Peptides against a protein of PDB entry 5ONS. Designs and how they scored, part 2

Target 1, 181 residues: chain A of PDB entry 5ONS
Amino acid sequence: MFKKFDEKENVSNCIQLKTSVIKGIKNQLIEQFPGIEPWLNQIMPKKDPVKIVRCHEHIEILTVNGELLFFRQREGPFYPTLRLLHKYPFILPHQQVDKGAIKFVLSGANIMCPGLTSPGAKLYPAAVDTIVAIMAEGKQHALCVGVMKMSAEDIEKVNKGIGIENIHYLNDGLWHMKTYK

## One batch from the design tools (peptide; made by RFdiffusion4, then SolubleMPNN)

Design b2_p25_1_s3 (from b2_p25_1, 10 letters changed)
Fold by OpenDDE base, seed 3:
Structure b2_p25_1_s3 (fold): chain B 181 residues (1-181), chain A 25 residues (1-25)
Amino acid sequence: as target 1 above (181 residues)
Amino acid sequence: SEEEKKEEEEKKEEEEQKELEKLME
């Protein structure tokens, strides 16, 4: 989603959200990520304005105090930014790729099944279309936010093709934005 | 040259990858 993204070229505008809209978004976030509920007031304090950064390709980034928290495309599901996920790693279920897959993931490549079934990888139960944090062998922080294109069961059985779609990865255009006020 | 630019880009990508790997530790 952000492989060729640049803040100067791809950001259209920024709007401050009304209280009613913020409430709706918070409810949606709790529905998508139930584990976030106890932390949501810390992540999105009531006293702080919530903004949407509107980008090309119908991308919207949710921000609080300049921190990039979540993003979505075409009013689809919200994804956490890697910066938020590094602070709150429990927001998403995890999958772990082997050491050899790291370079490819960091280039924006989709995650192939062998990178999830090999020694050093860890494949956890997950349904198709689940948003997941991609961990790496021997690393503490997620390197990617992805979407399961196959179930974990099918990844193990088929062991060929795209297992997880790469949505947002370390050092992509979204990562480089850092902050937006 | 185009080759020199490619080599510089590859080197930059490798350096960025190493920095990211350290960040992930």
Scores: peptide ipSAE 0.040, ipTM 0.520, DockQ to the pose 0.073
Fold by OpenDDE base, seed 5:
Structure b2_p25_1_s3 (fold): chain B 181 residues (1-181), chain A 25 residues (1-25)
Amino acid sequence: as target 1 above (181 residues)
Amino acid sequence: SEEEKKEEEEKKEEEEQKELEKLME
């Protein structure tokens, strides 16, 4: 999603959200990520303005005090930014790729099934379309945010093709967009 | 000042994120 993203070229505008809209977004975030509920007041304090940064390709980034928290495309599901996920690793279920897959993930490549079934990888139960944090062998922090294109069961059985789509990864255009005030 | 503290915290967070980035490369 952000492989060719540049803040200067791809940001269109920024809008401040009304209280009613913020409440709706908070409810949606809790529905998507039930584990976030106890932390949501810390992540999005009531006193702080919430903004949406509108980008090209129908991308919207939710921000509070200039911090990039979540993004979505075409009013689809929200994804946490890697920066938020590093602070709150439990927001997403995890999958772990092997050491050899790291360089490909960091290039924006989709995660192939062998990278999830090999020694050093850890594959956890997850359904298709589940948003996941991609961990790596020997690394503490998530490398990317992805979406399951196959179930964990099918990844193990088939062990061929794209297991997880790479949505947002370290050193992509969103990562380099550190803040937006 | 509160602004200076905020700027220092923001700078620290940016430095930590840069270090994370380097560790992942």
Scores: peptide ipSAE 0.056, ipTM 0.615, DockQ to the pose 0.081; fails the geometry check
Fold by OpenDDE base, seed 2:
Structure b2_p25_1_s3 (fold): chain B 181 residues (1-181), chain A 25 residues (1-25)
Amino acid sequence: as target 1 above (181 residues)
Amino acid sequence: SEEEKKEEEEKKEEEEQKELEKLME
């Protein structure tokens, strides 16, 4: 989603959200990520304005005090930014790729099934379309936010093709967009 | 002490940052 993203070229505008819209978004976030509810007031304090940075290709980024928190495309599901996920790693269920897959993930490649079933990888139960944090063998921080294209069960059985779609990864255009006020 | 706790947290943050930098290489 952000492989060719540049803040200067791909940000269209920024809008401050109304209270009613913020409430709706918070409810959606809790629905998607139930574990975030106790932390949501810390992440999105009531006193702080919530903004949407509108980007090309109908990408929207939720920001509070310039911090990039979540993003979505075409009013689809919200994804946490890696920066937020590093602070709150429990927001997403995890999958772990092997060491060999790291370089490919960091190039924006989708995660192939063998990278999730090999020694050093850890595949946890997850349904298709689940948004997941991609961990790496020997690393503490998520390197990618992805979406399951197959269930964990099917990844193990088929062990071929795209297991997880790479949505946002370390050193992509969104990662380089550190803040927006 | 509170000072020691702060120093420990700063060290942890530095180590985490170094890990991220290593991932980006």
Scores: peptide ipSAE 0.061, ipTM 0.562, DockQ to the pose 0.078
Fold by OpenDDE base, seed 4:
Structure b2_p25_1_s3 (fold): chain B 181 residues (1-181), chain A 25 residues (1-25)
Amino acid sequence: as target 1 above (181 residues)
Amino acid sequence: SEEEKKEEEEKKEEEEQKELEKLME
C-alpha cells in the first residue's frame, strides 16, 4: 500500500474530525480490536483533536497530536501503523516469518507460504482476511502489517503461493512519515 | 562533490538500515 508513498506527493489534505465522528471511529476500533478498549483513552485522549490525513488511492490516516495511529483504504478496515503496533503489540494477532523472509518483507513483497511453514517461522491459527502483525524469527518488533490471503490451515496444507499480503512494512512510505500535524 | 553526496547518501542508508535492525532486536 505504501511502497511508492511519499508524503509530499501522496498527501491530499488533512481534516479535523468532529466529536461524533471520533466516537464512531473509536467504536469501530473497539469492534475490530477488542483488546484496545482499555488503552484507547491513552492512544486517543478526549482532550486531543483527532485528524484524518487524506492521501491518494483513497488512503486515510488517523492521527492524534501528529502521531500516525491507524490507516484505512476505501473506508475498509482500520490497520494500526507499525509505530502504534510497536507500542501496543497486542492490537493484532501475530504471525512469524523465518529469518530468510525478512529481506523480502522489507522490500514490500507478499509473504509466501514457505516463509510461514519453515523452521524458525511460527504460524498461528487465523482465518482468511485477518489483519495480522508479522513478526520475524529472533526479532522483538513487528516488521509488517499484513492480511491473511489464506487461512493458517490452508497455508500449512497447500504451502504454496501468497499466504499473507504485505500492507505496511518497516521503511515504507508510511514509516518514513513520522508525524503529521 | 557528487561523489561526496553519493557517499553521504550511502552512509545514511546504512545508518537507517542499522537503526531498523536495532529496532527489531
Scores: peptide ipSAE 0.041, ipTM 0.523, DockQ to the pose 0.068

## One batch from the design tools (peptide; made by RFdiffusion4, then SolubleMPNN)

Design b2_p26_4_s2
Fold by OpenDDE base, seed 3:
Structure b2_p26_4_s2 (fold): chain B 181 residues (1-181), chain A 26 residues (1-26)
Amino acid sequence: as target 1 above (181 residues)
Amino acid sequence: DEVLKELEEEMAPDKKKIEELLKKAA
């Protein structure tokens, strides 16, 4: 989603959200990520305005005090940014790729099944379309936010093709954006 | 190295609370 993203080239505008809209978004976030509820007041304090940064390709980034928190495309589900995920790693279920897959993930490549079933990888139960944090062997911080394109069960059985779609990865355009005020 | 250092500094919540929440989410 952000492989060729550049803040200067791909941001269209920024709007401040009304209270009612913010409430709706918070409810949606809790629905998507139940574990976030106790932390939501810290992540999105009531006193702080919430903004949407509108980007090309129908991408929207939710921000508070310049911090990039969540993003979505075409009004689909929200994804946490890696920066938020690193602060709150429990927001997403995890999958772990082997050491050899790291370089490919960081190039924006989708995660192939063998990278999730090989020694050094850890594959946890997850249904198709689940948004997941991609961890890596020997690393403590998520390298990528992805979406299961196959269930964990099917990844193990078939062990061929794209297991997880790479949505947002470390050092992509969104990562380098850092803040937006 | 610089990226890793930055990432470590971004761990704002209490580590114990994070661990507890991870266990509950599993």
Scores: peptide ipSAE 0.035, ipTM 0.640, DockQ to the pose 0.379
Fold by OpenDDE base, seed 4:
Structure b2_p26_4_s2 (fold): chain B 181 residues (1-181), chain A 26 residues (1-26)
Amino acid sequence: as target 1 above (181 residues)
Amino acid sequence: DEVLKELEEEMAPDKKKIEELLKKAA
């Protein structure tokens, strides 16, 4: 989603949200990520304005105090930014790729099934379309936010093709934004 | 974070070639 993304070229505008809209978004976030509920007031304090940074290709980034928290495309599901995920790693279910896959993930490549079934990888139960954090063998921080293109069961069974779509990865255009006020 | 810095430095430059390699390996 952010392979060719640049803040200067791809950001259109920034809008401060109304309280009612913020409440709706918070409810949606809790529905998507139930484990976030106890932390949501810390992530999005009531006293702080919530903004949406509108970008090209119908991308929207949810921000509080300049911190990039979540993003979505075409009003689809929200994804946490890697920066938020690093603070709250439990927001997403995890999948782990082996050491050899790291450089490929960081290039923006999709996660192929063999990279999830090989020694050093860890494949956890997940349905198709589940948003997941991509971990790497021997590393502490997620390097990618992805979407399951196959169920974990099918990845193991078929073991060929794209298992997980790479949505947001470390050092992509979104990562380099850092903050937006 | 040192791990993050290391990961950032490991990014491969040729995305298309990498995707092709991954497809062949699958």
Scores: peptide ipSAE 0.037, ipTM 0.518, DockQ to the pose 0.030
Fold by OpenDDE base, seed 5:
Structure b2_p26_4_s2 (fold): chain B 181 residues (1-181), chain A 26 residues (1-26)
Amino acid sequence: as target 1 above (181 residues)
Amino acid sequence: DEVLKELEEEMAPDKKKIEELLKKAA
C-alpha cells in the first residue's frame, strides 16, 4: 500500500474530525480490536483533536497530535501503523517469519508460505483476511502489518503461494512519514 | 524515541540487504 508512497506527493489534505465522528471511529476500532479498549483513552485522549490525513488512492490516516495511529483504504478496515503497533504490540495477532524472509518483507514483498512454515517461523491460527503483525525470528518488533491471504491451516497444508499480503512494512513510505500536523 | 533506537539496533544487520533489494525494486 505504501511501497511508492511519498508524503509530499501522495497527501491530498487533512481534516479535523467532529466529536461525534471521533466517537464512531473509536467504536469501530474497539470492534476491530477489542483488546484496545482499555488503552484507547491513552492513544486518543478526549482533550486532543483527531485528524484524518487524506491521501491518494483513497488512503486515510488517523492522527492525534501529529502521531500517525491507524490507516485504511476505501473506507475498509483500519490498520494500525507500525509506530503505534510498536507501542502496543498486542493490538494485532502475530505471525512470525524466519530470518531469511526478513529482507523480502522489508522490500515490500508478500510473504510466501514457506517463510511461515520453515524452522524459525511461527504460524498461529488465523482465518483469511485477518490483519496480523508480522514478527521475525530473533526480532522483538513487528516488521510488517499484513493480511492473511490463506488461513493458517491452508498455509501449512499447501505451503506454496502467498500466505500473507504485505500492507505496511518497516521503512516504507508510511514509516518515513513519521508525523503529520 | 527509545523504541526507534531499539528498532534501529535490531534491524542494523539487515540494513544493507534491505537497501540492495529496494534498489532492485526501483
Scores: peptide ipSAE 0.098, ipTM 0.671, DockQ to the pose 0.068
Fold by OpenDDE base, seed 2:
Structure b2_p26_4_s2 (fold): chain B 181 residues (1-181), chain A 26 residues (1-26)
Amino acid sequence: as target 1 above (181 residues)
Amino acid sequence: DEVLKELEEEMAPDKKKIEELLKKAA
């Protein structure tokens, strides 16, 4: 999603959200990420305005105090930014790729099934379309936010093709967009 | 901030490779 993303070129505008819209978004976030509920007031304090940075290709980035928190495309599901995920790693279920897959993930490539089933990888139960944090062998922090294109069960059985779609990864355009206020 | 530093440290061994891949994938 952000492979060729650049803040200067791809940001269209920034709007401050109305209270009613914020409420709706918060409810959606809780629905998507139930574990975030106790932390949501910390992440999005009521006293702080919530803004949407509108980007090309219908990408929207939710920000508070300049911090990039979540993003979505075409009003689809919200994804946490890696920066937020690093602070709250429990927001997403995890999957771990092997060491060999790291370079591909960091190039923006989708995660292939063998990278999730090989020694050094850890495959956890997850349904298709689940948004997941991609961990890696020997790494402490998530390298990528992805979406399960196959269930964990199918990844193990088929063990071929795209297991997880790479949505947002370290050093992509969104990552380099540190703040926006 | 501390997390970012840790990430940088974690990425350090692969930094050169990552940069090369990023250039090729641009």
Scores: peptide ipSAE 0.063, ipTM 0.573, DockQ to the pose 0.069

## One batch from the design tools (peptide; made by RFdiffusion4, then SolubleMPNN)

Design b2_p27_1_s3
Fold by OpenDDE base, seed 3:
Structure b2_p27_1_s3 (fold): chain B 181 residues (1-181), chain A 27 residues (1-27)
Amino acid sequence: as target 1 above (181 residues)
Amino acid sequence: SESEEEAEKLYEEGKKEIEELKKKLEE
């Protein structure tokens, strides 16, 4: 989603959200990420305005005090930014790729099944379409936010093709955006 | 490989930023 993303070229505008819209978004976030509920007031303090940065290709980024928190495309599900995920790593279920997959993930490539079933990888139960944090063998912090294109069961069984779609990865255009005010 | 080394460098740079962010959160 952000492989060719540049703040200067791909941001259209920024709007401050109304209170009612913010409440609706918070409810959506709790539905998607139940574990975030106790932390939501810390992540999105009531006193702080919430803004949406509108980007090309129907991408919207939720921000508070310039911090990039969540994003979505075409009004689909919200994804946490890696920067938020690193602060709250429990927001997403995890999958772990092997060492060999790291360079591909960090280039924006989708995660192939063998990278999730090989020695050094760890594949945890997850349904198709689940948003997941991509961890790596020997690494402490998530490399990527992805979406399961196959269930964990099918990844193990079929072990061929795209297991997880790479949505947002470390050092992509969104990562380099850092903040927006 | 050079590609792997570049990836590692990028990760380490990111790691530094992450650690700084986490440190601020803990204060």
Scores: peptide ipSAE 0.336, ipTM 0.834, DockQ to the pose 0.087
Fold by OpenDDE base, seed 5:
Structure b2_p27_1_s3 (fold): chain B 181 residues (1-181), chain A 27 residues (1-27)
Amino acid sequence: as target 1 above (181 residues)
Amino acid sequence: SESEEEAEKLYEEGKKEIEELKKKLEE
C-alpha cells in the first residue's frame, strides 16, 4: 500500500474531526481490536484533537498530536501503523516468519506460505482476512502489518502461494512519514 | 523511541540483505 508512497506527493489534505465522528471511530476501533479498549484513552486522549490525513488512492491516516496511529483505504478496516504497533504490540494477533523471509518482507513482498511453515517460523491460528502483525525469528519488533490471504490451517495444508499480504512494512512510505501535524 | 531505534536497526539489516540479493540478480 505504501511502497511508492511519499508524503509530499501523496497527501492531499488534513481535517480535524468533530467529537461525534471521533466517538464513532473509537467505537469502530474497539470493534476491530477489542484489546485496545483499555488503552484507547491513552492512545487518543479526549483532550487532544483527532485528525484525518487524506492521501491519494483513497488512503486515510488517523493522527493525534502528529502521531500516525491507524490507516485505512477506501473506508475499509483500520490498520495500526507499525509505530503504534511497536508501542502496543498486542493490538494485532501475531504471525512469525523465518529469518530467510525477513529481507523479502522488508522489500514489500507478500509472505509466501513456506516462510510461515518452515523451521523458525511460527504460525498461529487465524482466519482469512485477519489483520496480523508480522514478527520474525529472532526479532522483537514487528516488521510488517499484513492481512491473512489464507487461513492458518490452509497455509499449513497447501503450503504454497501467498499466505499473507504485505500491507505496511518497515521503511515504506508510511514509515518515513513519521509524523504529521 | 527505543522501539523505533530497534526497528531501524532491523531495517538496515534487511536492507543490506536485499541489496546483496539485487547485486547477485544483476550479475
Scores: peptide ipSAE 0.105, ipTM 0.625, DockQ to the pose 0.077
Fold by OpenDDE base, seed 1:
Structure b2_p27_1_s3 (fold): chain B 181 residues (1-181), chain A 27 residues (1-27)
Amino acid sequence: as target 1 above (181 residues)
Amino acid sequence: SESEEEAEKLYEEGKKEIEELKKKLEE
């Protein structure tokens, strides 16, 4: 989603959200990520304005105090940014790729099934379309936010093709955006 | 808060790790 993304070229505008809209978004976030509920007041303090950065290709980024928290495309589900995920790694269920897959993940490549089934990888139960954090063998921090394109069960059985779509990865355009005030 | 401080520490550690990974990828 952000492989060719650049803040200067791809951001259209920024709007401050109304209270009612913020409430709706918070409820949606809790529904998508139940584990975030105890932390939501810390992540999105009531005293702080919530903004949406509107980008090209119908991408919207939710921000508070300049921090990029979540993003969505075409009013689909919200994804946490890697920067937020690094602070709150429990927001997403995890999948772990082997060491050999790291370079491909960090290039923006989709995660292939063998990278999730090989020694060093850890594949956890997850349904299709589940948003997941991509961890790596020997690494503490998430490399990528992805979406399951196959169930964990099918990844193990078929063991070929795209298992997880790479949505947002370290050092992509969104990562380099850092903050927006 | 303590939780905020811990989160910031984790974030900074992550950044360092990412920087190291980037360096290795450039080799």
Scores: peptide ipSAE 0.249, ipTM 0.763, DockQ to the pose 0.109
Fold by OpenDDE base, seed 2:
Structure b2_p27_1_s3 (fold): chain B 181 residues (1-181), chain A 27 residues (1-27)
Amino acid sequence: as target 1 above (181 residues)
Amino acid sequence: SESEEEAEKLYEEGKKEIEELKKKLEE
């Protein structure tokens, strides 16, 4: 989603959200990420304005105090930014790729099934369309936010093709955006 | 490989930023 993203070229505008919209978004976030509920007041304090950075290709980034928190495309589900995920690693269920897959993940490539089934990888139960944090063998921090394109069961069974779609990865355009005020 | 080395470099750069972010969170 952000492989060719540049803040100067791809940001259209930024709007401050109304209270009613913020409430709706918070509810959506809790539905998507139940574990985030106790932390939402810390992540999105009531006293702080919530903004949406509107980007090209129907991308919207939710921000508070300049921090990029979540993003979505075409009114789809919200994804946490890696920067938020690194602060709150438990927001997403994890999958772990082997060390050989790291270079591909960090190039923005989708994650192929063998990278999730090989020695060094750890594949945990997850349904199709689950948003997941992509960990890597020998690495402490998530490399990527992805979406399961197959269930974990099917990844193990088929072991061929795209297992997880790479949505947002370390050092992509969104990562380099850092903040927006 | 060169690609692996580049990936490691990118990860390490990101890691530094992550550690800084976490440090700020604890302050």
Scores: peptide ipSAE 0.361, ipTM 0.844, DockQ to the pose 0.082

## One batch from the design tools (peptide; made by RFdiffusion4, then SolubleMPNN; from b2_p29_8 with E6K E9K E11K E17K E18K E22K E29K)

Design b2_p29_8_s2
Fold by OpenDDE base, seed 1:
Structure b2_p29_8_s2 (fold): chain B 181 residues (1-181), chain A 29 residues (1-29)
Amino acid sequence: as target 1 above (181 residues)
Amino acid sequence: EEEEEKEEKEKEEEELKKELEKKLEEAEK
């Protein structure tokens, strides 16, 4: 999603959200990420305005105090940013790729099944379309946010093709955006 | 005091991010 993303070229505008819209978004975030509920007031304090940065390709980035929290495309599901996920690693279920897959993930490549089934990888139960944090062997912090294209069971069984779509990865255009006030 | 604590946390987080960026760049090579 952000492989060719540049803040200067791809950001259209920023809007401040109305209270009713913020409430709706908070409810949606809790629905998508139940574990975030106790932390949501810390992540999105009531006193702080919530903004959406509108980008090209129908990308929207939810921000509070300039921090990039979540993003979505075409009003689809919200994804946490890696920056938020590093603070709150429990927001997403995890999958771990092997050491050999790291360079490919960091290039924006989709995660192939062998990178999730090989020694050093850890594959956890997850359904298709689950948004997941991609961890790497020997690393503590997520390097990617992805979406399961196959179930964990099918990844293990088939062990071929794209297991997880790479949505947002470390050092992509969204990562480099850092903040937006 | 709350602003100072917030700024310190933000600095620590930024340093951690930089360290992570560096470590992951090293892993990409």
Scores: peptide ipSAE 0.151, ipTM 0.664, DockQ to the pose 0.084
Fold by OpenDDE base, seed 3:
Structure b2_p29_8_s2 (fold): chain B 181 residues (1-181), chain A 29 residues (1-29)
Amino acid sequence: as target 1 above (181 residues)
Amino acid sequence: EEEEEKEEKEKEEEELKKELEKKLEEAEK
């Protein structure tokens, strides 16, 4: 999603959200990420304005105090930014890629099944379309936010093709955006 | 030859691991 993203070229505008819209978004975030509920008032304090940065390709980035929190495309599901996920790693279920897959993930490549089934990888139960944090062997912080394109069960059985779609990765255009006020 | 290829792969994996650690540590700052 952000492989060729540049803030100066790809940001269209920024809007401040109304309280009612913010409430709706918070409810959606809790529905998508139940584990976030106790932390949501810390992540999105009631006193702080919530903004949406509108980007090209129908990308929207949810921001509070300039911090990039979540993003979505075409009013689809929200994804946490890696920056938020590093602070709150429990927001997403995890999958771990092997060491060999790291360089490809960091280039924006989709995660192939062998990179999830090989020694050093860890594949945890997850359904298709589950948003997941991609971990690397021996690393504490996620390097990527992805979406399961196959179930964990099917990844193990088929062990071929795209297991996880790479949505946002370390050092992509969204990562480099850092903040937006 | 097979042992040398294994050692090279292990070194590449270790370097890649170190690079990611560094990038992630920089991200925490």
Scores: peptide ipSAE 0.087, ipTM 0.554, DockQ to the pose 0.018
Fold by OpenDDE base, seed 5:
Structure b2_p29_8_s2 (fold): chain B 181 residues (1-181), chain A 29 residues (1-29)
Amino acid sequence: as target 1 above (181 residues)
Amino acid sequence: EEEEEKEEKEKEEEELKKELEKKLEEAEK
């Protein structure tokens, strides 16, 4: 999603959200990520304005106090940014890729099944379309946010093709935005 | 030849791990 993204070229505008819209978004975030509910008042304090940064290709980024929290495309599901996920690693279920897959993930490539079934990988139960944090062997912090294109069961059984779609990765265009006020 | 290729791959993987650690440390600052 952000492989060729640049803040100067791809940001269209920024809008401040009304209280009613913020409430709706908070409810959606709790529905998508139940584990975030106790932390949501810390992530999105009531006193702080919530903004949406509108980008090309129908991308929207949710921000509070300049911090990039979540993004979506075409009013689809919200994805956490890697920066938020590093603070709250429990927001997403995890999958672990082997050391050999790291280079490809950091280039924006989709995660192939063999990178999830190798001895250095850890594949956890997950259904198709589940948003997941991609962990690397021996690393504490997620390097990618992805979407399961196959179930964990099918990845293990078929062991061929795209297992997880790469949505947002370390040092992509979204990562380089850092903050937006 | 297979052993040399294996050692080269292991070195490349270790360099990638170090790069990731450095980038993560920069993100924590």
Scores: peptide ipSAE 0.112, ipTM 0.564, DockQ to the pose 0.018
Fold by OpenDDE base, seed 2:
Structure b2_p29_8_s2 (fold): chain B 181 residues (1-181), chain A 29 residues (1-29)
Amino acid sequence: as target 1 above (181 residues)
Amino acid sequence: EEEEEKEEKEKEEEELKKELEKKLEEAEK
């Protein structure tokens, strides 16, 4: 999603959200990520304005105090940014790739099934379309936010093709935005 | 060129890890 993304070229505008819209978004975030509920007042304090940064390709980034929190495309599901996920690693279920897959993930490549079934990988139960944090062998912080293209069960059985779609990865265009006020 | 880009990305990830570890330690105080 952000392989060729640049803040200067791809940001269209920024809009401050109304209270009713913020409430709706908070409810959606709790529905998508139930574990976030106790932390949501810390992540999105009531006193702080919530903004949407509108980008090209129908990308929207939810921000508070300049911090990039979540993003979505075409009003689809929200994804946490890696910056938020590093602060709150429990927001997403995890999958772990082997050491050999790291370089490909950091280049924006999709995660192939063998990179999830190897001895250095850890594959946890997850359904198709589940948003997941991509961890790596020997690394403590998520390298990528992805979406399951196969169930964990099918990844193990088939062990061929794209297991997880790479959505947002470390050092992509979204990562380099850092802040937006 | 691909190998240099790989090494740069691996270095950036390690630097990020160190930064985040420090931030986590500060938040636990």
Scores: peptide ipSAE 0.044, ipTM 0.587, DockQ to the pose 0.024

